Peptides against a protein of PDB entry 5OK6. Designs and how they scored, part 35

Target 1, 215 residues: chain A of PDB entry 5OK6
Amino acid sequence: ELPGLDSQWRQIENGESGRERPLRAGESWFLVEKHWYKQWEAYVQGGDQDSSTFPGCINNATLFQDEINWRLKEGLVEGEDYVLLPAAAWHYLVSWYGLEHGQPPIERKVIELPNIQKVEVYPVELLLVRHNDLGKSHTVQFSHTDSIGLVLRTARERFLVEPQEDTRLWAKNSEGSLDRLYDTHITVLDAALETGQLIIMETRKKDGTWPSAQL

## One batch from the design tools (peptide; aimed at target 1 N132 D179 I200 L215)

Design b2_p20_3_s1 (made by RFdiffusion4, then SolubleMPNN; from b2_p20_3, 10 letters changed)
Fold by OpenDDE base, seed 1:
Structure b2_p20_3_s1 (fold): chain B 215 residues (1-215), chain A 20 residues (1-20)
Amino acid sequence: as target 1 above (215 residues)
Amino acid sequence: SPPREVIKVSDEQLQAASAA
């Protein structure tokens, strides 16, 4: 049974678990399609539970680029295309109204950037490849706050690199050249890595030479 | 700025080097 309209409003907008609560790093937030949310607002503010303004189930279909990978459309804007809700608020809405059948929740994490906390709606998707097999990519998602060291470790794990093998990363830049990701302590953001960017893991040869020395 | 090592390589050169 749906809570009273005033209770819904308080829980979602004005509560400790409401939309306006402070962001905390590592917390999960969820995207809700803006039109649905506005319809919900109108419904709960209208004071009539039997109103024709009933929003129905949450439907985020317009936010997805496809229904196969459930990737978000590029260029979505908070407040225009979607609203962000903390996990508790999202779960309340889903419990009350349901979520469109087959749609996954759009869960995102709060990240801490220099001087700002934000919900990372668009994490970075990198194309990881080995230097000796450029045709076989692994798409892996990283936070902008993840270190290059994590990218390297992830690449090593994905490619089943043995612990004794020495590896390093190169990023293909916009000029078509390769930039060595030398500092593993900087973040994906600091390295200016972008979604769809090719990241090449180079493995040191048994003779101690690097394959890139032949380029 | 961290030390930047840049290799100017064409896609063809990179592919050729990776196949060797």
Scores: peptide ipSAE 0.159, ipTM 0.779, DockQ to the pose 0.806
OpenDDE base, seeds 2, 3, 4, 5: peptide ipSAE 0.155, 0.149, 0.159, 0.151; ipTM 0.775, 0.767, 0.782, 0.776

Design b2_p20_3_s2 (made by RFdiffusion4, then SolubleMPNN; from b2_p20_3, 10 letters changed)
Fold by OpenDDE base, seed 4:
Structure b2_p20_3_s2 (fold): chain B 215 residues (1-215), chain A 20 residues (1-20)
Amino acid sequence: as target 1 above (215 residues)
Amino acid sequence: MPPREVIHVSDEQLQAASAA
């Protein structure tokens, strides 16, 4: 059942779970397509529940580049293409209006960057490969705030590396060079890793030598 | 910047090393 229009407005815009509430690291926020949201605003501000301005189901179709992987289009801008709602507000809207059939929610996490909290709309998708099998990649999403150590652990897990095997990472640059990700304590952001970048996990040989020493 | 070891490798060299 739809709440009163004024109640909806207060709940979504100005409530404790409202759009304008402070960001907190680790919290989930959701993207709502801007036109739908503006239509909703017009509806609830109009004061007539039977208005032709009824927004219908939430439809984020225009935010997606594909309906297979449900990847977001590149270059979307907050306030222009979408609005961000905290989880509670999002769930209210979904409960009131529904979500377009088949569309997944666009959930994103608040991350803490130096001196700012930000909803990470575009996490980094890395292509993880082994040095000896470059043709088998695992695409894995990481936060910009995730450590290189986490990337390495994730790679080891995906490739079922035994605990006794020594591994290290290389980032392939656009020019074809390889940068060794030596410091595992720095973040993905600090390492300047980008979406689509190939990350090569090198495994130490049984003789104690590294394959890269022969390059 | 943390010390980075940079290896300049061609795709061919990388593939060759991968095959070994």
Scores: peptide ipSAE 0.218, ipTM 0.809, DockQ to the pose 0.850
OpenDDE base, seeds 1, 2, 3, 5: peptide ipSAE 0.213, 0.212, 0.163, 0.162; ipTM 0.803, 0.805, 0.773, 0.779

Design b2_p20_3_s3 (made by RFdiffusion4, then SolubleMPNN; from b2_p20_3, 9 letters changed)
Fold by OpenDDE base, seed 4:
Structure b2_p20_3_s3 (fold): chain B 215 residues (1-215), chain A 20 residues (1-20)
Amino acid sequence: as target 1 above (215 residues)
Amino acid sequence: APPREVIHVTDEQLQAASAA
């Protein structure tokens, strides 16, 4: 059952689960398409539950680039294309109005950057490959705040690398050069890794030599 | 800047090394 309009407004805008509450690292926030949200605002502010301004179910279709991987369109701007809601607020809206059939929620995490908390709307999508099978990529999302060590561990897991096998990462640059990701303690951001970038996992040979030494 | 080893490779060289 839909709460009273004033209650809806208070819960979503001004409550402990309000849209403007402080960001906290690790929390989940959700994207809501701006037009829908504005329609909802108009509805709850109008004071008439039977108003023609009823927003209907949440529909984020315009935010998606594709309906296969449910990737967001590039260049979306907070406040223009979407609003960010805390998990509780999102779940309230979904409970009240529903979500368009088949659409996944657009969940994102708050990350801690050096001087700011931010909802990471666009995590880095890396193409993980093995040095000996460059044609078989695994697309994996990473936070900008994730370590290169996590990328390496993830690659090892995806490729079922045995614990005794020694591995390291190379980032392929647009110019075709390979940069070895030597320091595994730096972040994806610090390494300047970008979405769509090929990350090559090199596995040490049984003879103790690295394949890259032959390049 | 973290120490980076940079290898300049062509796609052909990389593919050849991948196949070896």
Scores: peptide ipSAE 0.236, ipTM 0.812, DockQ to the pose 0.820
OpenDDE base, seeds 1, 2, 3, 5: peptide ipSAE 0.229, 0.233, 0.229, 0.229; ipTM 0.804, 0.810, 0.796, 0.807

Design b2_p20_3_s4 (made by RFdiffusion4, then SolubleMPNN; from b2_p20_3, 11 letters changed)
Fold by OpenDDE base, seed 1:
Structure b2_p20_3_s4 (fold): chain B 215 residues (1-215), chain A 20 residues (1-20)
Amino acid sequence: as target 1 above (215 residues)
Amino acid sequence: APPREVIKVSDEELEAASKA
């Protein structure tokens, strides 16, 4: 049974776990399609539980570019295309109204940037490859706040690199050149890495030479 | 700025070097 309309409104909008709660780094937030959310607002503000304004199940279909990988469309705007809800509020709405069959929740994390907290709606998807097998990419998601060191470790793990093997990263830039990701302590953001960018893991040769020295 | 090493390489040169 649905809770009372006023209770729903208070829980989702004005509760300690409501939409307007402060962002906290590492917490999960969820995207809700804007039209559905506005329909829900109209329903709960109308005061009639039997109203024709009943929103039905949450349907985020318009936010997805595909129903295979469930990737978001590019260029979605908060407040226009979607609203962000904290995990508790999302789970309440799903419990009350359901989620469209087969759709995954659109879960995102709050990240800490130098001056702001933000829900990272678009994590960076990097194409990881080995220098000696450029045709075999591994797409891996990273936060903008993740270090290049994490990218390197992830690449090493994905490619089953032995601990004794020395490796480094190169990013293919917009000019088609390779930028060496020298500092492993900077973030993905600081390195200006973008979604779809090719990241080449170079493995040092047994003779102590780098393959890139032949370029 | 951290030291930036930039290699200008074509896709063909990179692919050729990957096979060598």
Scores: peptide ipSAE 0.178, ipTM 0.796, DockQ to the pose 0.774
OpenDDE base, seeds 2, 3, 4, 5: peptide ipSAE 0.156, 0.168, 0.163, 0.157; ipTM 0.785, 0.794, 0.791, 0.788

Design b2_p20_4 (made by RFdiffusion4)
Pose (drawn by RFdiffusion4):
Structure b2_p20_4 (pose): chain A 215 residues (1-215), chain P 20 residues (1-20)
Amino acid sequence: as target 1 above (215 residues)
Amino acid sequence: SPETIHVTDEELEAWSKAQR
C-alpha cells in the first residue's frame, strides 16, 4: 500500500533516508530517469492522491543503450537525464510504484577522490582476456580508483588461473600496440585505462619464459 | 613511460593463435 504524499516526500527527499543523505565511499546510489522523478515530485507535492499525475511504475528505458547488454548510455548528465537516489530511497520507490518488468536497476557506488566524494556513474569497463585467445573475454567494470593489482586478481579469478601460474598484464592501446601494466599499486585512472579496452593477461611458460618475449 | 610493444593487429592475432 502507498504511503501518504507527505510521508513519501520525507522518505525520498530528506535526511539520511533520501536525496540529502551524505555521500560515503562504497555506498550504493541508483539512477532514476528525470521525467519519471519530476512526475513523482509533481504528484507528491500536488496534495491529491487521486491525481492523474500519479507516475506509475519506474521505467528507466531511455537511460539504456539497449536491452541486450543493458549498458547505461554514455554522456548522460545528472539533473538533466537522471536523478540519483540512495539505495533506501530507490528501494522504497520500487516498493511503492514497481519497476518496469524485466529491467535491471542502475546501481552505482560512491568513490573517494582527492578532495571530494562522488557517485561513479561511469566506471571503466575492461575486456579481460588470456593471451592465447584474445576473443574470449570477461567484461568487468572497475572503478577508476581500483588498483591494477585488483584488475590482475580479478582476471585470475575469472579465468580460474591456478595458484602456481604466474601472470602479468598488458593493455592494448588505440594504435593497436601493447602497453605493459607494470605497477600493481597504481590505479585504473593512473594507468589511463578507458572503457572497452582490451587487457591481456599472459601466463609464464613452465621453463620460466614469457610468451611476450616473442613479440 | 610504460614498456610498449609495437605490433599490428595481424601480428598480435597470429602470435595469440600460436600460443594455443

Design b2_p20_4_s1 (made by RFdiffusion4, then SolubleMPNN; from b2_p20_4, 6 letters changed)
Fold by OpenDDE base, seed 4:
Structure b2_p20_4_s1 (fold): chain B 215 residues (1-215), chain A 20 residues (1-20)
Amino acid sequence: as target 1 above (215 residues)
Amino acid sequence: SPERIHVTDEQLQAHSESQR
């Protein structure tokens, strides 16, 4: 059942879990398409529940690049294309208005960057491959704040590498080079890894040599 | 071990195939 319009506005905008509440690392926030949200604002501010300004169900369709993988369009801007809501506020809106049938929520995490907390709308998608089978990639999503060590562990897991096997990563650059991701303690951001970048997991040979020594 | 290797896509592919 829909609460009163003033109650809706207070809950979403001014509540303890409202739109303007401080970001906290690790929390989930949700994207809401801007036009829908503005329509909702107009509806609840109008004071008439029977108004023609009723927003209907939440529909984020315009934010998606495709309806298969539900990837976001590139270059979306907060405040222009979408608004960010805390999980509680999102769940209220979904409870009140519904979400378009078959459309997934756009959940994102708050990350801690050196001087700012932000909702990471675009995490990094890396193409993980083995040095001896470049044609078989595993696309894996990482936070910019994830360590190279996590990328390596994830690659090892995806490729079923045994614990005794020694492995390391190389980032493929567009300029025709490979950069060794030597420091596993730096982040994906620090390593300047980008979405769609090929990350090559090299496995050490039984003779103790690295395959890349032949390059 | 070098931190950067200059390699063409063709060289990398050929190398990868040789390691199968």
Scores: peptide ipSAE 0.519, ipTM 0.945, DockQ to the pose 0.707
OpenDDE base, seeds 1, 2, 3, 5: peptide ipSAE 0.511, 0.513, 0.503, 0.514; ipTM 0.944, 0.944, 0.942, 0.944

Design b2_p20_4_s2 (made by RFdiffusion4, then SolubleMPNN; from b2_p20_4, 8 letters changed)
Fold by OpenDDE base, seed 3:
Structure b2_p20_4_s2 (fold): chain B 215 residues (1-215), chain A 20 residues (1-20)
Amino acid sequence: as target 1 above (215 residues)
Amino acid sequence: SRERIHVSDEELQAHSASQQ
């Protein structure tokens, strides 16, 4: 059952779990398409439950570039294309109005950057490959705040590398170079890794040499 | 230690293929 309009407004806008609550690192936030949210605002502010301003179910279709992988369109802007809601507020709206059938929620994490907390709407998708099989990539999402060490561990796990095997990463650059990701403590952001970038996992040979020494 | 390697896509692919 839908709560009263004033109760909806207070719960979503003014509550401890409201839209304007402080961001906290690691929390989940959800995207809501801006037009739907504005329609909801108009509905609950109008004070008439029978109003023609009823927003209907949440429909984020316009935020997606595809309905196969449910990737977001590039260049979406907070406050223009979408509104961010904390998990509790999102779940309230979904419980009240529903979500369009078949659409996944657009869940994102709050990350801590050096001077700001931000909802990471666009995590980095890296193409992980082995040095000896560049044509077989594994796409994996990482936060900008994830360490290169995590990328390496993820690559090792994905390629079933044995614990005794020594491995390291190279980032493929567009200018025809490879940069060794030698510092595993820096972040994906610090390493300036980008979505779609090829990350090559090199495995040390049994003779103790690195394959890249031949390049 | 080599930290940057200059290599073309073709050279890299050829190298990779030789390591299979």
Scores: peptide ipSAE 0.468, ipTM 0.925, DockQ to the pose 0.714
OpenDDE base, seeds 1, 2, 4, 5: peptide ipSAE 0.463, 0.462, 0.467, 0.462; ipTM 0.924, 0.924, 0.926, 0.924

Design b2_p20_4_s3 (made by RFdiffusion4, then SolubleMPNN; from b2_p20_4, 8 letters changed)
Fold by OpenDDE base, seed 4:
Structure b2_p20_4_s3 (fold): chain B 215 residues (1-215), chain A 20 residues (1-20)
Amino acid sequence: as target 1 above (215 residues)
Amino acid sequence: APERIVVSDEELLAHSESQR
């Protein structure tokens, strides 16, 4: 059942779980398409529940690049293309209005950066490969706040590397170079890794030599 | 300085294939 219009407004905008609540690291927030949200604002501010301004089901279709992988379009801007809602507010709106059939929710996490907390709308998608099989990639999403150590562990797990095997990472650059990711304590952000970047896991040879020593 | 190797895509591919 739909709450009263004033109750909806207070719950979504001004409630303890409203749009303007402080961000907290690790919390889930959800994207809502801006035009839908503005239509909802107009509806609840109009004071007439039977108004022609009823927003209908939440439809985020315009935020997606495709309906197969449900990737976001690049370059979306908060406040222009979408609004961010905390999980509770999102779930209220979905319960009241529904979500367009077949569309997944656009869930994102709050991350902590040195001077700011933000919702990470665009996690980094890395292409993990082995040095001896560059054509077989595993696409994995990472936070900008994830360590290179996590990337390495993830690569080792995906490639079923035995604990005794020594491995290291190289970032492939667009300009025909490889940069060794030698510090596993820095973040994906600190390493300036980008979406679609090839990350090569090198495995040390049994003779103790590195394959890259032959490059 | 980070360890950097300058290598073309073709050289990298050829190297990778040699390590199979």
Scores: peptide ipSAE 0.545, ipTM 0.944, DockQ to the pose 0.868
OpenDDE base, seeds 1, 2, 3, 5: peptide ipSAE 0.534, 0.538, 0.533, 0.533; ipTM 0.941, 0.942, 0.942, 0.941

Design b2_p20_4_s4 (made by RFdiffusion4, then SolubleMPNN; from b2_p20_4, 8 letters changed)
Fold by OpenDDE base, seed 4:
Structure b2_p20_4_s4 (fold): chain B 215 residues (1-215), chain A 20 residues (1-20)
Amino acid sequence: as target 1 above (215 residues)
Amino acid sequence: APERIVVSDEELEAHSASQK
């Protein structure tokens, strides 16, 4: 059953789980398409439950660039294209109005950056490859706050690298260069890695030489 | 300074192919 309009407004905007509550690292937040959200605001502010301003089911279709992988469009802006809601508020809205059939929720995580907490709307998608098979990539999402060490571990796992094999990473640049990701303690953000960037895992040869020494 | 190798895509691909 739909709560009273004032109760909906208080729950979503100003409640303990409302839109304006402080971010906390590791929490899930959800994107809601801005026009739908504004329609909902108008509905609950109108004071008439039978109003023609009823927003209907949540429809985030305009936020997606494709309906296959459900990737977000690039360049979406908070407050312009979407609103961020904490998980509890999102689940309330979904329970009250529903979500468009077949459309996945747009869940994102709060990350801790040096000076701020932020909902990471765009995690970094890296193309992981082996130095000897550049044509076989594994696309993996990472947080900007994930370490290069995690990227390396993930690459090793995806390529079934044995524990005794020595491996290192190279970031491929668009300018025709490779930068070695030698510090595994820095973050994806610190390394300035970007979505779609090729990350090459190099495996040390049995003779103790690195393949890249021949470049 | 980070270890940087200047290499074209073609050179990198040729190198990769030689390591198969």
Scores: peptide ipSAE 0.527, ipTM 0.942, DockQ to the pose 0.866
OpenDDE base, seeds 1, 2, 3, 5: peptide ipSAE 0.513, 0.518, 0.519, 0.516; ipTM 0.935, 0.939, 0.940, 0.939

Design b2_p20_5 (made by RFdiffusion4)
Pose (drawn by RFdiffusion4):
Structure b2_p20_5 (pose): chain A 215 residues (1-215), chain P 20 residues (1-20)
Amino acid sequence: as target 1 above (215 residues)
Amino acid sequence: SAEEKEAEALSQLSINPNAP
């Protein structure tokens, strides 16, 4: 059952429960298509529960590239294309109005940057492959603030690399050559990695030589 | 074979000559 209009307003807009919730690293926020949010706002501020301004189910279809991979469209601007809600507010709105059938939520996380916290709407999507098959990829989203060491550990897990196997990473650049990702302590941002970039994990041979020594 | 496939995959790659 729907809460009253003022109750909905307080839950979604205010304090710890709503849009005014402070940004804390690691917390989840969700994207809501702006038109739908404005329609909900007009409805809850209108004083009429029976109004035709009732927004209906949340539908974020215009925010997705397609329904094959459900990727968020690039180039979206907060306040123009979408509004961010904390996880609780999103949960409440979905429980009240429903979410379009078959459509995934768009969940993003708050990250820490040198002097600010922000929701990372566009993390870096990396294609992780082993050197022996450059077409067999695990597509994984990493934060700009994740370390290269995390990228390596993730690639190892995704490919079931055994503990005794030694592995290291390369990145294929826009010129089609390889840049060695030497330092596992630096971040994806420091390494200037971009979405869609191919990350190659090579495995050391049993004799101690590396496949890349052949390049 | 697996060796032929690895050699083919590696032939498609080059290391950046201007990399530090």

Design b2_p20_5_s1 (made by RFdiffusion4, then SolubleMPNN; from b2_p20_5, 8 letters changed)
Fold by OpenDDE base, seed 1:
Structure b2_p20_5_s1 (fold): chain B 215 residues (1-215), chain A 20 residues (1-20)
Amino acid sequence: as target 1 above (215 residues)
Amino acid sequence: SAAAAEAASLAQLSLDPNAP
């Protein structure tokens, strides 16, 4: 049942549990298209349930680059293109108004950066390849807070590397050269890795030599 | 540096689709 307009406003905009609630690392938040949200605000603030300002179902179509992979458009800005809602508030709105048929929710996680929490709207998509098969990539998403060690483990898993095989990572830089990722304890953010960046996993040869040392 | 030499070598590997 659709609650009263004042109740909707209080539930969604409540500073303790609504849109303005503090961010907590690991929690899920959801994107809502800004114009829809503003229409909803106008509707609930108007005080007339029969108003022509009824927002209809949530439609995030303008936030997606396509309806195939449902990836976000690049360069979307909070407060301009979308509003972030905590999971509870999102689920209330979906229950009250519905979500456009076929559209997935846009769920994102709160991450902890040095001295700040942020909803990570754009995780880093890396192209993982093997040094000897550059034509076969695995695109994998990572948080900016993920370690290079996790990237390495993920690459090993995707390429079915045996536990006894030694591997290391290289990142292709903007100059087209390769930078070795020596420290596996630093984050993706600290390593300044970017979406679309090629990450090459080098596997040590059985003779104990590295392929890169032979060229 | 040894690191620069290794990086250059790997870059060459990455440019040769026929590298073994």
Scores: peptide ipSAE 0.025, ipTM 0.609, DockQ to the pose 0.096
OpenDDE base, seeds 2, 3, 4, 5: peptide ipSAE 0.022, 0.023, 0.023, 0.025; ipTM 0.611, 0.594, 0.580, 0.595; seeds 2, 3 fail the geometry check

Design b2_p20_5_s2 (made by RFdiffusion4, then SolubleMPNN; from b2_p20_5, 7 letters changed)
Fold by OpenDDE base, seed 4:
Structure b2_p20_5_s2 (fold): chain B 215 residues (1-215), chain A 20 residues (1-20)
Amino acid sequence: as target 1 above (215 residues)
Amino acid sequence: SAEAAEQAALATLSLNPNAP
């Protein structure tokens, strides 16, 4: 059963547990399509539960690029295309109104940047390949706050690299050249890695030489 | 630089995946 309109507003639009709450690193937030959310605001502010302004089920269809992989459209803007809700508020809305059939929730994580917390709406999707087989890629999502060391470990795992094998990463830059990722302690953000970027894992030869050193 | 040499080398590897 739907709670009273004033109760709905207070549960969703508050600074402690609702939309206006402080961001905390590692927490899940959810995207809600802006038009639906504005319709909900109008409904609960109208004071009439039987109003024709009833928003219906949450429908995020316009935020998705495709219904196969459920990727977000590029260039979506907070406050214009969507609003962000903390998990508790999202779950309330879903329990009250439902989510459009077949649509997944758009869950995102709060990340800690040097001076701010931000909901990472667009994590970095990297194309991981081996230096000797560029035709076999693994697409993997990373946070901007993930270390290059994590990218390397993930690449090793995906390609079933044995623990004794030594590996290093290269990133294909916008100029088409390769930049070596020397420091594994820097973040994906610090390395300026972008979605769709090719990351090449080089494996050291059994003779102790690197494939790239002989060219 | 050594780095530029490594970049060129790796670019060559990328162009010739069948390099021995």
Scores: peptide ipSAE 0.029, ipTM 0.639, DockQ to the pose 0.095
OpenDDE base, seeds 1, 2, 3, 5: peptide ipSAE 0.025, 0.026, 0.027, 0.029; ipTM 0.604, 0.616, 0.667, 0.629; seed 1 fails the geometry check

Design b2_p20_5_s3 (made by RFdiffusion4, then SolubleMPNN; from b2_p20_5, 6 letters changed)
Fold by OpenDDE base, seed 2:
Structure b2_p20_5_s3 (fold): chain B 215 residues (1-215), chain A 20 residues (1-20)
Amino acid sequence: as target 1 above (215 residues)
Amino acid sequence: SAEAQEQAALSQLSLDPNAP
């Protein structure tokens, strides 16, 4: 059953638990398409539950670039294209109105940056490859706050590297050169890694030499 | 530097799809 319109408004827009609540690192937030959200606002502000302004099911179709991988379109802007809701508010709206059939929720995490918390709408997609087989890539998503050490571990896992094998990472920069990722404790953000960037995992030879050192 | 040589070597490796 739909709550009263004033109750809906208070539940979703309440600064303590709703849209205006403080961001907390690790929390899940959800994207809602802006036009749907504005239609909902108009409905609940209209004061008439029988109004023709009923928003219907949540429909985020315009936010997706594809219906296969459900990737977001590039360049979406908060407040223009979508609204961010905390998990509780999102679940209320879905409970009240439903979500368009077949559409997944657009869940994103709050990340902590040095001076601010933000919802990470666009995680970094890295192309992981081996130094000796550049034609076989694994695309993996990382947070900007993930460590290079996590990227390395993930690369090792994806390529089924044995525990005794020693590996290191290189990033292909915008100039086409390779930058060695020496510090595994820095973040993806600190390393300035970007979506679509090629990350090369080099594996140490059995003789104890690195492939790169012999060229 | 050894690092610059290593980067150059790896860059060559990454540029040659036929590198072993």
Scores: peptide ipSAE 0.027, ipTM 0.612, DockQ to the pose 0.097
OpenDDE base, seeds 1, 3, 4, 5: peptide ipSAE 0.026, 0.026, 0.027, 0.026; ipTM 0.592, 0.627, 0.568, 0.615; seed 4 fails the geometry check

Design b2_p20_5_s4 (made by RFdiffusion4, then SolubleMPNN; from b2_p20_5, 6 letters changed)
Fold by OpenDDE base, seed 1:
Structure b2_p20_5_s4 (fold): chain B 215 residues (1-215), chain A 20 residues (1-20)
Amino acid sequence: as target 1 above (215 residues)
Amino acid sequence: SAAAQEAAALSQLSLDPNAP
């Protein structure tokens, strides 16, 4: 059952628990398509529950580039294309209005950047490959705040690398050359890694030599 | 630099799909 319109507005827009609440690192937030949200605002502010301004179910279809992988369109802007809601507010709206059938929620995490918290709408998708088999890639999402060490561990796990095998990462740069990722403590952001970038995991040979050193 | 040579070598490996 839908709560009263004033109650809906207070629950969703309340700065303590609603849309305007402070961002906290690690929390989940959800995207809502801007037109739907504005329609909801008009509905609850109108004071008539039987109004023709009823927003219907949440439909984020215009935010997706495809209905297979449910990836977001590039270049979406907060406040123009979508609104961000904390998990509690999102779940209230879904419980009241529903979500379009088969459409997944657009969940994102708050990350901590230097001097700011931000909802990471676009995590980095990296193409992980082995130096000896470039034809087999694993596409994996990482936060900009994830360490290169996590990228390396993830690559090792995906390729079933044995614990005793030594490995290192290379990134293919915009010029088509490879840059070695020496520091595993820096972040994906610090390394300036981008979506679609090829990351090559090199495995040390049993003789103690690196494949890259033998060419 | 040694690192640039190493990177160039790895790039060549990655460009040869027939590298053993």
Scores: peptide ipSAE 0.032, ipTM 0.632, DockQ to the pose 0.095
OpenDDE base, seeds 2, 3, 4, 5: peptide ipSAE 0.029, 0.027, 0.029, 0.027; ipTM 0.609, 0.618, 0.621, 0.606

